# Designs tried in a protein design run: peptides against a protein of PDB entry 3LCN. Part 7

Target 1, 96 residues: chain A of PDB entry 3LCN
Amino acid sequence: QYTENLKVIVAEKLAGIPNFNEDIKYVAEYIVLLIVNGGTVESVVDELASLFDSVSRDTLANVVQTAFFALEALQQGESAENIVSKIRMMNAQSLG

## One batch from the design tools (peptide; aimed at target 1 V27 Y30 D53)

Design b1_p12_3 (made by RFdiffusion4)
Pose (drawn by RFdiffusion4):
Structure b1_p12_3 (pose): chain A 96 residues (1-96), chain P 12 residues (1-12)
Amino acid sequence: as target 1 above (96 residues)
Amino acid sequence: TMEEYIAEKKAK
C-alpha cells in the first residue's frame, strides 16, 4: 500500500505553501482519503477550495496534482524518500 | 481528529 507514504509526501508539499496556517497532517490525510476514494484532480481541488478560501485555486491544484503524480511514481517503484527530496527542492527553489 | 477538524472547516 502507498497510503502512508502518500500522506508524508502531501504533508511535505503543504509545508511549502507560505502563510498556510493549518494542521498539515490532517489536511494531508484528507487529500489522500479523497484520492483513495476515487477523487479526481478537479473534485479534490473543489473540495479543498471550499475549505481553504485564502489559497488560490492554482496553488491547491498544484498540491493535488503533486499527490497524483507521486502516487504514480510510487506505483512505478520510486521510493517515497526520493519523492520527498524533490518536493523539498521545489519548495526551497534551490539545488542545495 | 481529522474528522472534527474538517467538520469545523465546513462549519466556519

Design b1_p12_3_s1 (made by RFdiffusion4, then SolubleMPNN; from b1_p12_3, 6 letters changed)
Fold by OpenDDE base, seed 5:
Structure b1_p12_3_s1 (fold): chain B 96 residues (1-96), chain A 12 residues (1-12)
Amino acid sequence: as target 1 above (96 residues)
Amino acid sequence: SMEEYIEKLRNK
C-alpha cells in the first residue's frame, strides 16, 4: 500500500549521494521490492553492496535504514511529503 | 540481476 510513496522517499535519499551514477528511480524501486518481499536491513545492504561497489557500505546502510524508518512512518500516518522534506533537509546538510 | 528480479516481481 505504501510502496509507491516509499519509492519516492528512497529516491530522494539516493539523490543525496554524491557521484551516484545510476538510475535513481530504478534503484529505489529495487530497494522497495526487496523490502516488501521480506528483505532485512542486512540482506538488502548485502545485495546493494554486491551491485554498487562505488558506494560505501555505510552509505548503503544509511539509505536502507532510512527506507525502513520511512515505511514505519508511513504506517503511523506521516505523509510522504513530510518525510521527503525531512530527507531533503538532511541531504542539504550533508552537502554543506 | 536487479533488472531480472524487478521484471519477475512486476509480473506477479
Scores: peptide ipSAE 0.240, ipTM 0.791, DockQ to the pose 0.151
OpenDDE base, seeds 1, 2, 3, 4: peptide ipSAE 0.237, 0.237, 0.159, 0.226; ipTM 0.786, 0.788, 0.735, 0.781

Design b1_p12_3_s2 (made by RFdiffusion4, then SolubleMPNN; from b1_p12_3, 7 letters changed)
Fold by OpenDDE base, seed 4:
Structure b1_p12_3_s2 (fold): chain B 96 residues (1-96), chain A 12 residues (1-12)
Amino acid sequence: as target 1 above (96 residues)
Amino acid sequence: SMEEYIEKLRNR
């Protein structure tokens, strides 16, 4: 499976959120677990929004959508390293 | 809670 790689990827995405006062690896694990257990973009965003009201819903949606796109990319053969690099570049631009 | 849910999933 791609769960471990996805955790790394999601963690990188979360690291781009300014002033996010949470254990990034822990939240990343939670997001991945929600996804692999049947979560949808909408349901995962709803869950996260209920927990982290300091982060905008749009930002959370961006994180979750990135996770789903990353999962698809992994399944299509893209390396986790390459995906992380892309996310790092996006983080440098803006998030939240 | 998030922690509780994670533990539930880990123990599935």
Scores: peptide ipSAE 0.242, ipTM 0.787, DockQ to the pose 0.157
OpenDDE base, seeds 1, 2, 3, 5: peptide ipSAE 0.232, 0.239, 0.233, 0.234; ipTM 0.781, 0.784, 0.785, 0.782

Design b1_p12_3_s3 (made by RFdiffusion4, then SolubleMPNN; from b1_p12_3, 7 letters changed)
Fold by OpenDDE base, seed 5:
Structure b1_p12_3_s3 (fold): chain B 96 residues (1-96), chain A 12 residues (1-12)
Amino acid sequence: as target 1 above (96 residues)
Amino acid sequence: SMEEYIESLRNR
């Protein structure tokens, strides 16, 4: 029930990666599907690293960990809008 | 692949 909101959140996080030349919404969907299918941080990072060699493993780990934290936040009642806003601020700070 | 996996889930 949180999958659609999580896709939006993960997409926002991916949008902060400079020169990421992939379909962000498609990658976000894949990350969420891996998570809801029982993936762990390590297994999801491994999968993404095998597909996207242009992105550092640390960056991928940051994205995946953010997804897991966001899922927990959603389950605890935080709104998707608030989570997206936080990520947007973090993205802006990283570009500065 | 990512595409194949997504499609497999959508077709379940």
Scores: peptide ipSAE 0.136, ipTM 0.720, DockQ to the pose 0.154
OpenDDE base, seeds 1, 2, 3, 4: peptide ipSAE 0.119, 0.132, 0.094, 0.124; ipTM 0.710, 0.722, 0.669, 0.717

Design b1_p12_3_s4 (made by RFdiffusion4, then SolubleMPNN; from b1_p12_3, 6 letters changed)
Fold by OpenDDE base, seed 5:
Parts: C-alpha cells; structure tokens; sequence
Structure b1_p12_3_s4 (fold): chain B 96 residues (1-96), chain A 12 residues (1-12)
C-alpha cells in the first residue's frame, strides 16, 4: 500500500493551485480514497467537479492524472521524496 | 459528501 505517500504527493500537487481555499490534506485524502476504492480518472474528476466549482475541470483532471501517475511510479520503486520534488518544480514553473 | 465518505471509510 502506498496510500500515505500518495496523500503527501497529491497534497503537494494541490498546493500549486492558486487561490485554493479548501483543506489541502483533506482533499488529498479524499482523492486517494476514491482511487483506492476503484475510481478512474474520469469518475474522480466528476466527483471533484461536483464538489468544487472554483477549480476548473482541466485543473482537477491534471491533479487526478498526476495522482495516478504517482501511484504507478511508487509501485515501480520511485521514492515519494523524488516525486514530491518533481511536483514542487512543476508548481514553481507553472507560477513563474 | 466528501466528509461523510471519509468518515465512513475511517470507521471501517
């Protein structure tokens, strides 16, 4: 199981969204739970879109896809720290 | 809701 590391990773991704006023850790936990319980990219995005109207569907899709890619990376042996570092760099570049 | 779902899973 990689749920705890995935929560950290998803939280880092969410932290890159400007003006996101939700509890990041709480939303990250929900995303991971949806994935672990059989959610797909589409179904998870649909669920999030129904809850958050202040974030674009494209942004939500980017977050969710990142989560799925991160899960695969973890399963292939990449460290959570390395994945988080990559996301931090991406966040910085997107805001620059 | 998100809150309800999380609580349900935590209590399993």
Amino acid sequence: as target 1 above (96 residues)
Amino acid sequence: SMEEYIEELRNR
Scores: peptide ipSAE 0.118, ipTM 0.717, DockQ to the pose 0.154
OpenDDE base, seeds 1, 2, 3, 4: peptide ipSAE 0.113, 0.117, 0.113, 0.116; ipTM 0.717, 0.720, 0.720, 0.722

Design b1_p12_4 (made by RFdiffusion4)
Pose (drawn by RFdiffusion4):
Structure b1_p12_4 (pose): chain A 96 residues (1-96), chain P 12 residues (1-12)
Amino acid sequence: as target 1 above (96 residues)
Amino acid sequence: SRLDIIKEKIAE
């Protein structure tokens, strides 16, 4: 199963949103459950937009798309640690 | 609160 790994990956992505004052763990769980229950990028983004009005649609779509891409990479055998490392790099915008 | 709403949605 990839659910526990995907929650950690989504939480790391959420940590990169500036001034996102929310409980990251619970938002990540909510996003992962929506996807596991058959959600699409659109349906998950729409659900998040109603909950988090301060965040632009493109930012939310970016988080959800990262969740779908990460689930595919996990199914393709990429380790969760490597995926988290790429997200940290994207969040910091630095190779360092 | 928003967190309570999220927890209720997770419990569904």

Design b1_p12_4_s1 (made by RFdiffusion4, then SolubleMPNN; from b1_p12_4, 4 letters changed)
Fold by OpenDDE base, seed 5:
Order: sequence, then C-alpha cells, then structure tokens
Structure b1_p12_4_s1 (fold): chain B 96 residues (1-96), chain A 12 residues (1-12)
Amino acid sequence: as target 1 above (96 residues)
Amino acid sequence: SLLEKIKEKLAE
C-alpha cells in the first residue's frame, strides 16, 4: 500500500537528477526496500553511495530524506498524487 | 537487470 506509492514518489524524485543513467524504477524499489527494512537516512545514503559514485552524496541524501518525509506524509493521509505533484514542481525548479 | 546486479554486488 504505502510501499507501492512510495516507489512511485521516489521514482519521481530520481527523475529530477540530471544525467542519471540507472533504471529509475529499480533504484526506487531498492531505496524503499532499504527503508522498510529498518534503514536510516545515513545507512541508506551509504549504501546508495557505494553503488552510484556518479551521483553526489548530497544529491543522494536529498532523495533519501524526501523518501522519509513522503512516507510520513502518506501515513498521515496525504495522497500520493499530491506528493508527486510537489516533487515534480521541485524538479522543474532545481538546478541539478 | 539493475536489481539483479545490485543483488550480485550485495552477495560479495
């Protein structure tokens, strides 16, 4: 339920990263997997950094923190559509 | 797939 929506949300966030050459769907799935299995912002960022050295640690941290906030928002009743829309707007305004 | 590659890396 929340897991599937979170995958969509994280995928939208990843889509905003310029020159990201990895499969967004699989990366989003892996991030969510790490989170639901007890990962912290620090541990998830460490794992992602070991796999994707072409992406800055700060960018990865921003993605992961967004995922944690999104999960809390979902649990508090905000719709996935609203969260995705906010992220899409942020992506459009981002310098990269 | 990328997911399979990730699994392989984690197995190391």
Scores: peptide ipSAE 0.050, ipTM 0.697, DockQ to the pose 0.236
OpenDDE base, seeds 1, 2, 3, 4: peptide ipSAE 0.042, 0.043, 0.047, 0.049; ipTM 0.700, 0.682, 0.694, 0.689

Design b1_p12_4_s2 (made by RFdiffusion4, then SolubleMPNN; from b1_p12_4, 4 letters changed)
Fold by OpenDDE base, seed 1:
Structure b1_p12_4_s2 (fold): chain B 96 residues (1-96), chain A 12 residues (1-12)
Amino acid sequence: as target 1 above (96 residues)
Amino acid sequence: SLLDKIKEKLAK
């Protein structure tokens, strides 16, 4: 359904994290995998926190929440391109 | 790959 678009969206969000040196594509893929397999915001954050202790829990939560909001937006008919553009703008405005 | 590493961790 929206899996591939969501991967792109999550990847864009991850790209905004400073000093994040993991493969963004693979991390995005894993986040989406967790979501499509019944993950909640809390459970996905918990999983990511166990893997990436160098990234704050708040930052991870922000990424995951964005993913869930993006999924809702996709279901409401918003294009992936528009969502990505919004995230890119937010990344540019963020201090980290 | 990172996914492989993640899967390996989850398999434990």
Scores: peptide ipSAE 0.041, ipTM 0.686, DockQ to the pose 0.245
OpenDDE base, seeds 2, 3, 4, 5: peptide ipSAE 0.038, 0.038, 0.039, 0.039; ipTM 0.663, 0.671, 0.673, 0.678

Design b1_p12_4_s4 (made by RFdiffusion4, then SolubleMPNN; from b1_p12_4, 7 letters changed)
Fold by OpenDDE base, seed 4:
Structure b1_p12_4_s4 (fold): chain B 96 residues (1-96), chain A 12 residues (1-12)
Amino acid sequence: as target 1 above (96 residues)
Amino acid sequence: SKLEKIKELLEK
């Protein structure tokens, strides 16, 4: 039910990664796919790390954890727009 | 590559 909103949210988070030159839409969609098919934070991070070894595991973990938190927030009634706004602010403050 | 396979899977 929340997959499309979650894709938008994850894409916003990915957009904050410096020098990330992959297609953000595809990566966001893949992350959501892994989550809805039963992925855990650990398993999704492992998968992403195997694909994008130029991105630190900490950064990947932050992206994935954000996705899981966002999903919970959506389920509890928070709007996608509010979540995206929060992520945008975090991206602006990020050190890397 | 695995990434290309993913893109193909997700492409509609």
Scores: peptide ipSAE 0.151, ipTM 0.788, DockQ to the pose 0.305
OpenDDE base, seeds 1, 2, 3, 5: peptide ipSAE 0.150, 0.149, 0.146, 0.151; ipTM 0.787, 0.787, 0.785, 0.788; seed 2 fails the geometry check

Design b1_p12_5 (made by RFdiffusion4)
Pose (drawn by RFdiffusion4):
Structure b1_p12_5 (pose): chain A 96 residues (1-96), chain P 12 residues (1-12)
Amino acid sequence: as target 1 above (96 residues)
Amino acid sequence: SARLETIKERIA
């Protein structure tokens, strides 16, 4: 199963949203459950937009799309650690 | 917060 790994990956992505004052673990769990229960990028983004009005739609879509891409990479055998490393890099905008 | 409780209820 990839659910536990995907939660950690989504939490790392959420940590990169500036001034996102929310319980990251619970938001990540919510996103992962919506995807596991058959959600699409649109349905998940719409659900998140009603909950988090301060965050732009494009930012939310970015988080959800990352969750779908990461689930595919996990199914393709990429380690969760490597995925998290790429997200950290994207969040920091640095090769360092 | 109320938002967080709504999320926890939906997860449950």

Design b1_p12_5_s1 (made by RFdiffusion4, then SolubleMPNN; from b1_p12_5, 9 letters changed)
Fold by OpenDDE base, seed 4:
Structure b1_p12_5_s1 (fold): chain B 96 residues (1-96), chain A 12 residues (1-12)
Amino acid sequence: as target 1 above (96 residues)
Amino acid sequence: SEKMKKIEEKLK
């Protein structure tokens, strides 16, 4: 039931990646799809790395871990808006 | 792109 909110959250995280030249909505949707179909941090990172080899594995891992943390937060009752706000702050502070 | 095409196919 958190799928749509998670897509928004993941999209916000992806938006923080400099020079990421992909459709953020589609990539976010794919990440969420992988997670809800039983993906782990490792397996999702591996899949993304196979597609986006120009993005560092560390960056991809950061995105994926954020998604898993966000899912847990949603399940514990935190609002999507709050999670997005936190990610936006992190994006602003992040080194390119 | 080829990358996005692959994603789109997987999302069907």
Scores: peptide ipSAE 0.311, ipTM 0.870, DockQ to the pose 0.791
OpenDDE base, seeds 1, 2, 3, 5: peptide ipSAE 0.252, 0.302, 0.305, 0.237; ipTM 0.847, 0.866, 0.867, 0.843

Design b1_p12_5_s3 (made by RFdiffusion4, then SolubleMPNN; from b1_p12_5, 8 letters changed)
Fold by OpenDDE base, seed 4:
Structure b1_p12_5_s3 (fold): chain B 96 residues (1-96), chain A 12 residues (1-12)
Amino acid sequence: as target 1 above (96 residues)
Amino acid sequence: SSKLEEIRKKLE
C-alpha cells in the first residue's frame, strides 16, 4: 500500500549522497523491493554493499534505516510529503 | 553501469 510513497522517500534520501552516480529511481525501487519481500536492515545493507562498494556501509545503513522508519511513519498516518521534507532538510545539513 | 544492470535484472 505504501510502496510508491516509500520509493519517493527513499529516492529523496539517495539524492543526498554525494557523487552517487547510479539511477536513483532504480536503486530506490530495489530497496523497497527488498523490504517488502522480507528484508531486514542488515540483509538490505549487505545486498546494497555488494553492489555499491564505493558507498560506505554507514551511508547505506543510514539510507536503509530511513526507509524502515519512513515505512513505520506512513503506517502511522504521516504524509509522504512531510517525510520527504524532513529528509530534504537532513540532506542539506549532511556532512557527507 | 554494471551495478545498475544487476539491479535491473533482479527487478525483471
Scores: peptide ipSAE 0.081, ipTM 0.735, DockQ to the pose 0.767
OpenDDE base, seeds 1, 2, 3, 5: peptide ipSAE 0.077, 0.074, 0.044, 0.046; ipTM 0.733, 0.727, 0.709, 0.708; seed 3 fails the geometry check

Design b1_p12_5_s4 (made by RFdiffusion4, then SolubleMPNN; from b1_p12_5, 9 letters changed)
Fold by OpenDDE base, seed 4:
Structure b1_p12_5_s4 (fold): chain B 96 residues (1-96), chain A 12 residues (1-12)
Amino acid sequence: as target 1 above (96 residues)
Amino acid sequence: SEKMEEIRKKLE
């Protein structure tokens, strides 16, 4: 039910990673797939780390944790737009 | 890239 919104949210988070030269849409889709199929923060981070060793593990963990928090927020009634807005602000702060 | 191809296959 929340998969499509979660993809958008994760994509926004990924867009904040400097010099990340991957198809953000595909990566976001993969992250969501792993989560909805029972992945944990640790298991998803491990998977991503094996694929993207140029991105720090801490950064990957931040992305994944954000996804899990976003999923909970969506389930509790927060709008995807509001979540995306928060992430955009966080991205700007991080890049500053 | 090889990475994205791997992901694509996993999405299938």
Scores: peptide ipSAE 0.489, ipTM 0.908, DockQ to the pose 0.890
OpenDDE base, seeds 1, 2, 3, 5: peptide ipSAE 0.488, 0.486, 0.487, 0.484; ipTM 0.908, 0.907, 0.908, 0.907

Design b1_p12_6 (made by RFdiffusion4)
Pose (drawn by RFdiffusion4):
Structure b1_p12_6 (pose): chain A 96 residues (1-96), chain P 12 residues (1-12)
Amino acid sequence: as target 1 above (96 residues)
Amino acid sequence: MDRTAIIKSRIA
């Protein structure tokens, strides 16, 4: 199963949203459950937009799309640690 | 609005 790994990956992505003052672990769980229950990028983004009005739609779509891409990479055998490393790099915008 | 409470309730 990839659910526990996907939660950690989504939490790392959420940590990169500036001034996102929310309980990251619960938002990540919510996103992962929506996806596991058959959500699409659109349906998950729409659900998140109603909950989090301060965050732009493009930012939310970016988080959700990352969750779908990460689930695919996990199914393709990429380790969760490597995926988290890429997200950290994207969040920091640095190769360092 | 208590978003954490709403999210916990929906997860449960």

Design b1_p12_6_s1 (made by RFdiffusion4, then SolubleMPNN; from b1_p12_6, 5 letters changed)
Fold by OpenDDE base, seed 4:
Formats: C-alpha cells, sequence, structure tokens
Structure b1_p12_6_s1 (fold): chain B 96 residues (1-96), chain A 12 residues (1-12)
C-alpha cells in the first residue's frame, strides 16, 4: 500500500485551494483513509462536501480524482516526488 | 480551521 506517499500527494493538491483554512495534513489523512476503506470518487466527494461547504463541489471532485489517479500512478511505479512536482506546477497555474 | 476537530474525531 502507498498510503503515506498518497497523503503527501493529496496534501500538495489541497495546498493549491485558495483560502482553504483547514489543517491540510489532517484533511489529506482523512481523504486517504476514506479511499483505502473502499470509498469511491462519488462517496468521498459527498463526505468532503458535507464538511467543506465553502469549497465548490468541482474543486473537491478535482482533489479526489487526483488522489485516485495518483494511487494508480504509484502502483504503476511512478515516484511520489514526480507526482508532487506535477501537482505543484498545476497549482501554480490553476484558477481555483 | 473549524473542521479540524471534526476530522480528528473521525480519524480516531
Amino acid sequence: as target 1 above (96 residues)
Amino acid sequence: MDKTAIIKKKLS
């Protein structure tokens, strides 16, 4: 399992959300927990939307989908560092 | 960080 690397990756993605005022590490840990316990994109987005009503559903969906794609990438052999770098670049040019 | 406490409880 790649839970620890996935937490780092999800945290990087969350860091790109403008005005997100929560503890990113705890949110990332929770997202990963939901995924490894059998959550789907839809169910995890629903959970996050119930917690963070100030963040658009599209933004939350983008975070969750990124997590699932990152997990697949890790399983295929891509390094966590490479994935984080890609996300950081996307964060820098995103419009929120 | 008004939701952090809630998340901490969910993680426990």
Scores: peptide ipSAE 0.482, ipTM 0.915, DockQ to the pose 0.708
OpenDDE base, seeds 1, 2, 3, 5: peptide ipSAE 0.481, 0.476, 0.478, 0.479; ipTM 0.916, 0.913, 0.914, 0.916

Design b1_p12_6_s2 (made by RFdiffusion4, then SolubleMPNN; from b1_p12_6, 6 letters changed)
Fold by OpenDDE base, seed 1:
Structure b1_p12_6_s2 (fold): chain B 96 residues (1-96), chain A 12 residues (1-12)
Amino acid sequence: as target 1 above (96 residues)
Amino acid sequence: VDKTAIIKEKLK
């Protein structure tokens, strides 16, 4: 139901990772796929860690947790645009 | 390693 919006949101979050040179669209799509197919925070982080060993586990966990929180926010009626805006602001404030 | 290619395969 919220799959497409969640992809956009996750992509915005990934865009905040410094020196992350992967295709953001496909990584976001994969994260969302894992979530909608029953993944947990732990299992999704494990999968991503196996793919992206150059990114810290904490960073990956932050991305995944954000995705789950965003999904809840969408379900509670918050617009995708608002969620993206919040993430963009957080990205701008982050030191990595 | 082309990680995008790996992900593409996983998305099939």
Scores: peptide ipSAE 0.437, ipTM 0.897, DockQ to the pose 0.973
OpenDDE base, seeds 2, 3, 4, 5: peptide ipSAE 0.428, 0.432, 0.434, 0.430; ipTM 0.895, 0.896, 0.896, 0.895

Design b1_p12_6_s3 (made by RFdiffusion4, then SolubleMPNN; from b1_p12_6, 9 letters changed)
Fold by OpenDDE base, seed 2:
Structure b1_p12_6_s3 (fold): chain B 96 residues (1-96), chain A 12 residues (1-12)
Amino acid sequence: as target 1 above (96 residues)
Amino acid sequence: KDIKKIIEEKLK
């Protein structure tokens, strides 16, 4: 039910990674796929780390944890727009 | 891109 919104949210989070040269839409889609098919924070991070060794494990963990938190927020009734807005602000702070 | 192909295959 929340997969499409979660893809948008995860894409926003990925957009905050400096010098990330992968297709953000595809990576976001893959992360959401892993999550909705029973992935855990650790298993999803492990998968991403195997694909993107140029990104620190901590950064990947931050992305994945954000996705799980966002999913919980969506389930609790928060709008995708609000979540995206918060992430955008966090991205701006982290890039500064 | 290599990663695009990999992800596309996994998303089938």
Scores: peptide ipSAE 0.197, ipTM 0.800, DockQ to the pose 0.622
OpenDDE base, seeds 1, 3, 4, 5: peptide ipSAE 0.166, 0.185, 0.166, 0.160; ipTM 0.785, 0.788, 0.784, 0.784

Design b1_p12_6_s4 (made by RFdiffusion4, then SolubleMPNN; from b1_p12_6, 4 letters changed)
Fold by OpenDDE base, seed 1:
Structure b1_p12_6_s4 (fold): chain B 96 residues (1-96), chain A 12 residues (1-12)
Amino acid sequence: as target 1 above (96 residues)
Amino acid sequence: MDVTAIIKEKLA
């Protein structure tokens, strides 16, 4: 079960989006829900793009791809803390 | 648009 860790990781990624006006926790939860329900990168991006007008498709794709990479990393034994740290560094280098 | 509100409904 990586659901809770993935929510934290996705939330950290979303926190890097400038001028993001939505609740990060809810958006992260929804993204994880879509993934665990069998979503693909493409289908999850399509769903999010249909909801968000203020966030570019490229930015959404970056978030979703990060989520899938993070899930793989968790499955390979990397700690959630390490993944979050990497994302924080990436966020500091700008997103969107 | 309140995306959070929409997502809340989808999560319900």
Scores: peptide ipSAE 0.622, ipTM 0.931, DockQ to the pose 0.786
OpenDDE base, seeds 2, 3, 4, 5: peptide ipSAE 0.620, 0.618, 0.620, 0.621; ipTM 0.931, 0.931, 0.931, 0.931

Design b1_p12_7 (made by RFdiffusion4)
Pose (drawn by RFdiffusion4):
Structure b1_p12_7 (pose): chain A 96 residues (1-96), chain P 12 residues (1-12)
Amino acid sequence: as target 1 above (96 residues)
Amino acid sequence: SGGSAEIKRRLA
C-alpha cells in the first residue's frame, strides 16, 4: 500500500505553502482519503477550496496534482524518500 | 471557511 507514504509526501508539499496556518497532518490525511475514495484533481481541489478560502485555486491544484503524480511514481517503484527530496527542493527553490 | 477544524470533525 502507498497510503502512508502518500500522506508524508502530501504533508511535505503542504509545508511549502507560505502563511498556511493549518494542521498539516490532518489536511494531508484528508487529501489522501479523497484520492483513495476515487476523487479527481477537480473534485479534490473543489473540496479543498471550500475549506481553505485564503489559498488560491492554482496553489491548491498544485498540491493535489503533486499527490496524483506522487502516487503514480510510487506505483512505478520510486521511493517515497526520493519523492520527498524533490518536493523539498521545489519548496526551497534551491538545488542545495 | 472551516479549515482543519472542519476536517478533524469529519474524520471523527

Design b1_p12_7_s1 (made by RFdiffusion4, then SolubleMPNN; from b1_p12_7, 7 letters changed)
Fold by OpenDDE base, seed 4:
Structure b1_p12_7_s1 (fold): chain B 96 residues (1-96), chain A 12 residues (1-12)
Amino acid sequence: as target 1 above (96 residues)
Amino acid sequence: GSGSEGIKKELE
C-alpha cells in the first residue's frame, strides 16, 4: 500500500500552510489514518475542522483533496518524489 | 479561500 508515501506527500502539503500551529507529522499521519480506514473527503474534513479550528475549512479541504488525488496518482504509477515536487512548486506559488 | 483548484489536473 501507499501509506508511508502518502504521509510524506500530505506533510509537504501541510508545510505550505502559513502560520500552521499544529504538528505537521501528526496531522499528516492522522489524515492518512482516516483515509485508509474508509474516510471520505467530507468526513475527513469534518473531523479535522472539529479538531483544528485555527485552520480554515477551505484550507483543510485543499489538503484532504490533495491527499486523495495523490493516492490516485500513486496507484496510477506516479512516484511519491514527483508528487512531492509538484506540491512544493504549488506551495511556492500559493496565495494566502 | 484556499480551494483545491489546479491540484487535480497537476496530479493527473
Scores: peptide ipSAE 0.062, ipTM 0.714, DockQ to the pose 0.031
OpenDDE base, seeds 1, 2, 3, 5: peptide ipSAE 0.060, 0.055, 0.062, 0.057; ipTM 0.715, 0.713, 0.712, 0.718

Design b1_p12_7_s2 (made by RFdiffusion4, then SolubleMPNN; from b1_p12_7, 7 letters changed)
Fold by OpenDDE base, seed 4:
Structure b1_p12_7_s2 (fold): chain B 96 residues (1-96), chain A 12 residues (1-12)
Amino acid sequence: as target 1 above (96 residues)
Amino acid sequence: GMGSEGIKKLLE
């Protein structure tokens, strides 16, 4: 399973959210926990939206979808390092 | 929402 790598990947994605004053480690861990326990994009977004009302639903959806895509990429053999690098570049170019 | 503090408690 790829839970630990996925936590790192999700944390990198969360780090791209401007003015996000939350503990990224715990948020990433929770997202991965929800996913590996059968969460869907919709159900995980709903959960996060209830916790983080200051973050737009679209932003949360982007994070969650990235997590699901990353999990698939890991399963297909892409390295966690490559995925993190892509996300870091995307964060650097992201708009508010 | 209760934010990451709530998550921390859930993960304990």
Scores: peptide ipSAE 0.325, ipTM 0.877, DockQ to the pose 0.948
OpenDDE base, seeds 1, 2, 3, 5: peptide ipSAE 0.324, 0.320, 0.321, 0.323; ipTM 0.878, 0.877, 0.877, 0.877

Design b1_p12_7_s3 (made by RFdiffusion4, then SolubleMPNN; from b1_p12_7, 5 letters changed)
Fold by OpenDDE base, seed 5:
Structure b1_p12_7_s3 (fold): chain B 96 residues (1-96), chain A 12 residues (1-12)
Amino acid sequence: as target 1 above (96 residues)
Amino acid sequence: GLGSAGIKAKLA
């Protein structure tokens, strides 16, 4: 059961988007929901683009790809805390 | 887009 950890991870990634004034919890929840129900990077990005037209498609793709990589990392035994730490450091470099 | 408000509506 990685859904809850993945929500936390995705939320951390979303928090790195500058001037993103949305409910991070619900956005993260929705992304994870789409992924666990068979969504692909392309289909999830398309869905998010329809909801967040103020965010570039590249930024959305970066968020979604991070979620897929994080899921694989969790399945391979990496801790959610470690993954979050990596994302936090990346956010510090900015998500443009 | 409706943003997170749109998501909340879908999940309600």
Scores: peptide ipSAE 0.463, ipTM 0.908, DockQ to the pose 0.954
OpenDDE base, seeds 1, 2, 3, 4: peptide ipSAE 0.459, 0.456, 0.458, 0.460; ipTM 0.910, 0.909, 0.909, 0.907

Design b1_p12_7_s4 (made by RFdiffusion4, then SolubleMPNN; from b1_p12_7, 6 letters changed)
Fold by OpenDDE base, seed 4:
Structure b1_p12_7_s4 (fold): chain B 96 residues (1-96), chain A 12 residues (1-12)
Amino acid sequence: as target 1 above (96 residues)
Amino acid sequence: GGGSEAIKKKLS
């Protein structure tokens, strides 16, 4: 139900990773796919770590945890636009 | 990069 909104949200989070030379839309789609098919934070991070060895595990974990929190927020009635805005502000405050 | 290329194959 929230998959399309979650893809947008995850894409915004991924956009905050510096020097991330990947197709963000496809990465976001894959993360959401893993989550809706029963993935856990740990299992999704493990999968992403196998694909993106140049990104720290902490960074990947932050992305994945954000996705899970966003899904809960959507289910609780928060708008995708509001969640994206929060993530954009967080990205702007990041030091790398 | 190589990661998203691998993902594209997984999603196909």
Scores: peptide ipSAE 0.517, ipTM 0.922, DockQ to the pose 0.658
OpenDDE base, seeds 1, 2, 3, 5: peptide ipSAE 0.513, 0.514, 0.514, 0.511; ipTM 0.921, 0.921, 0.920, 0.919

Design b1_p12_8 (made by RFdiffusion4)
Pose (drawn by RFdiffusion4):
Structure b1_p12_8 (pose): chain A 96 residues (1-96), chain P 12 residues (1-12)
Amino acid sequence: as target 1 above (96 residues)
Amino acid sequence: GGGSAEVKRRLA
């Protein structure tokens, strides 16, 4: 199963949203459950937009799309650690 | 929005 790994990956992505004052672990779990229960990018983004009004739609879509891409990479055999490393890099905007 | 408090409620 990939659910536990996807939660960690989504949490790392959420940690990169500035001034996102929320319980990251619960938001990540919520996102992962919506995807596991058959959600699409749109349905998950719409659900998140009603919960988190301060965050732009494009930012939310970015988080959800990352979750779908990461699930595909996990199914393709990429380690969760490597995925998290790419997300950290994207969040920091640095090769360092 | 409800935020993470609404999320915690739904997960309960």

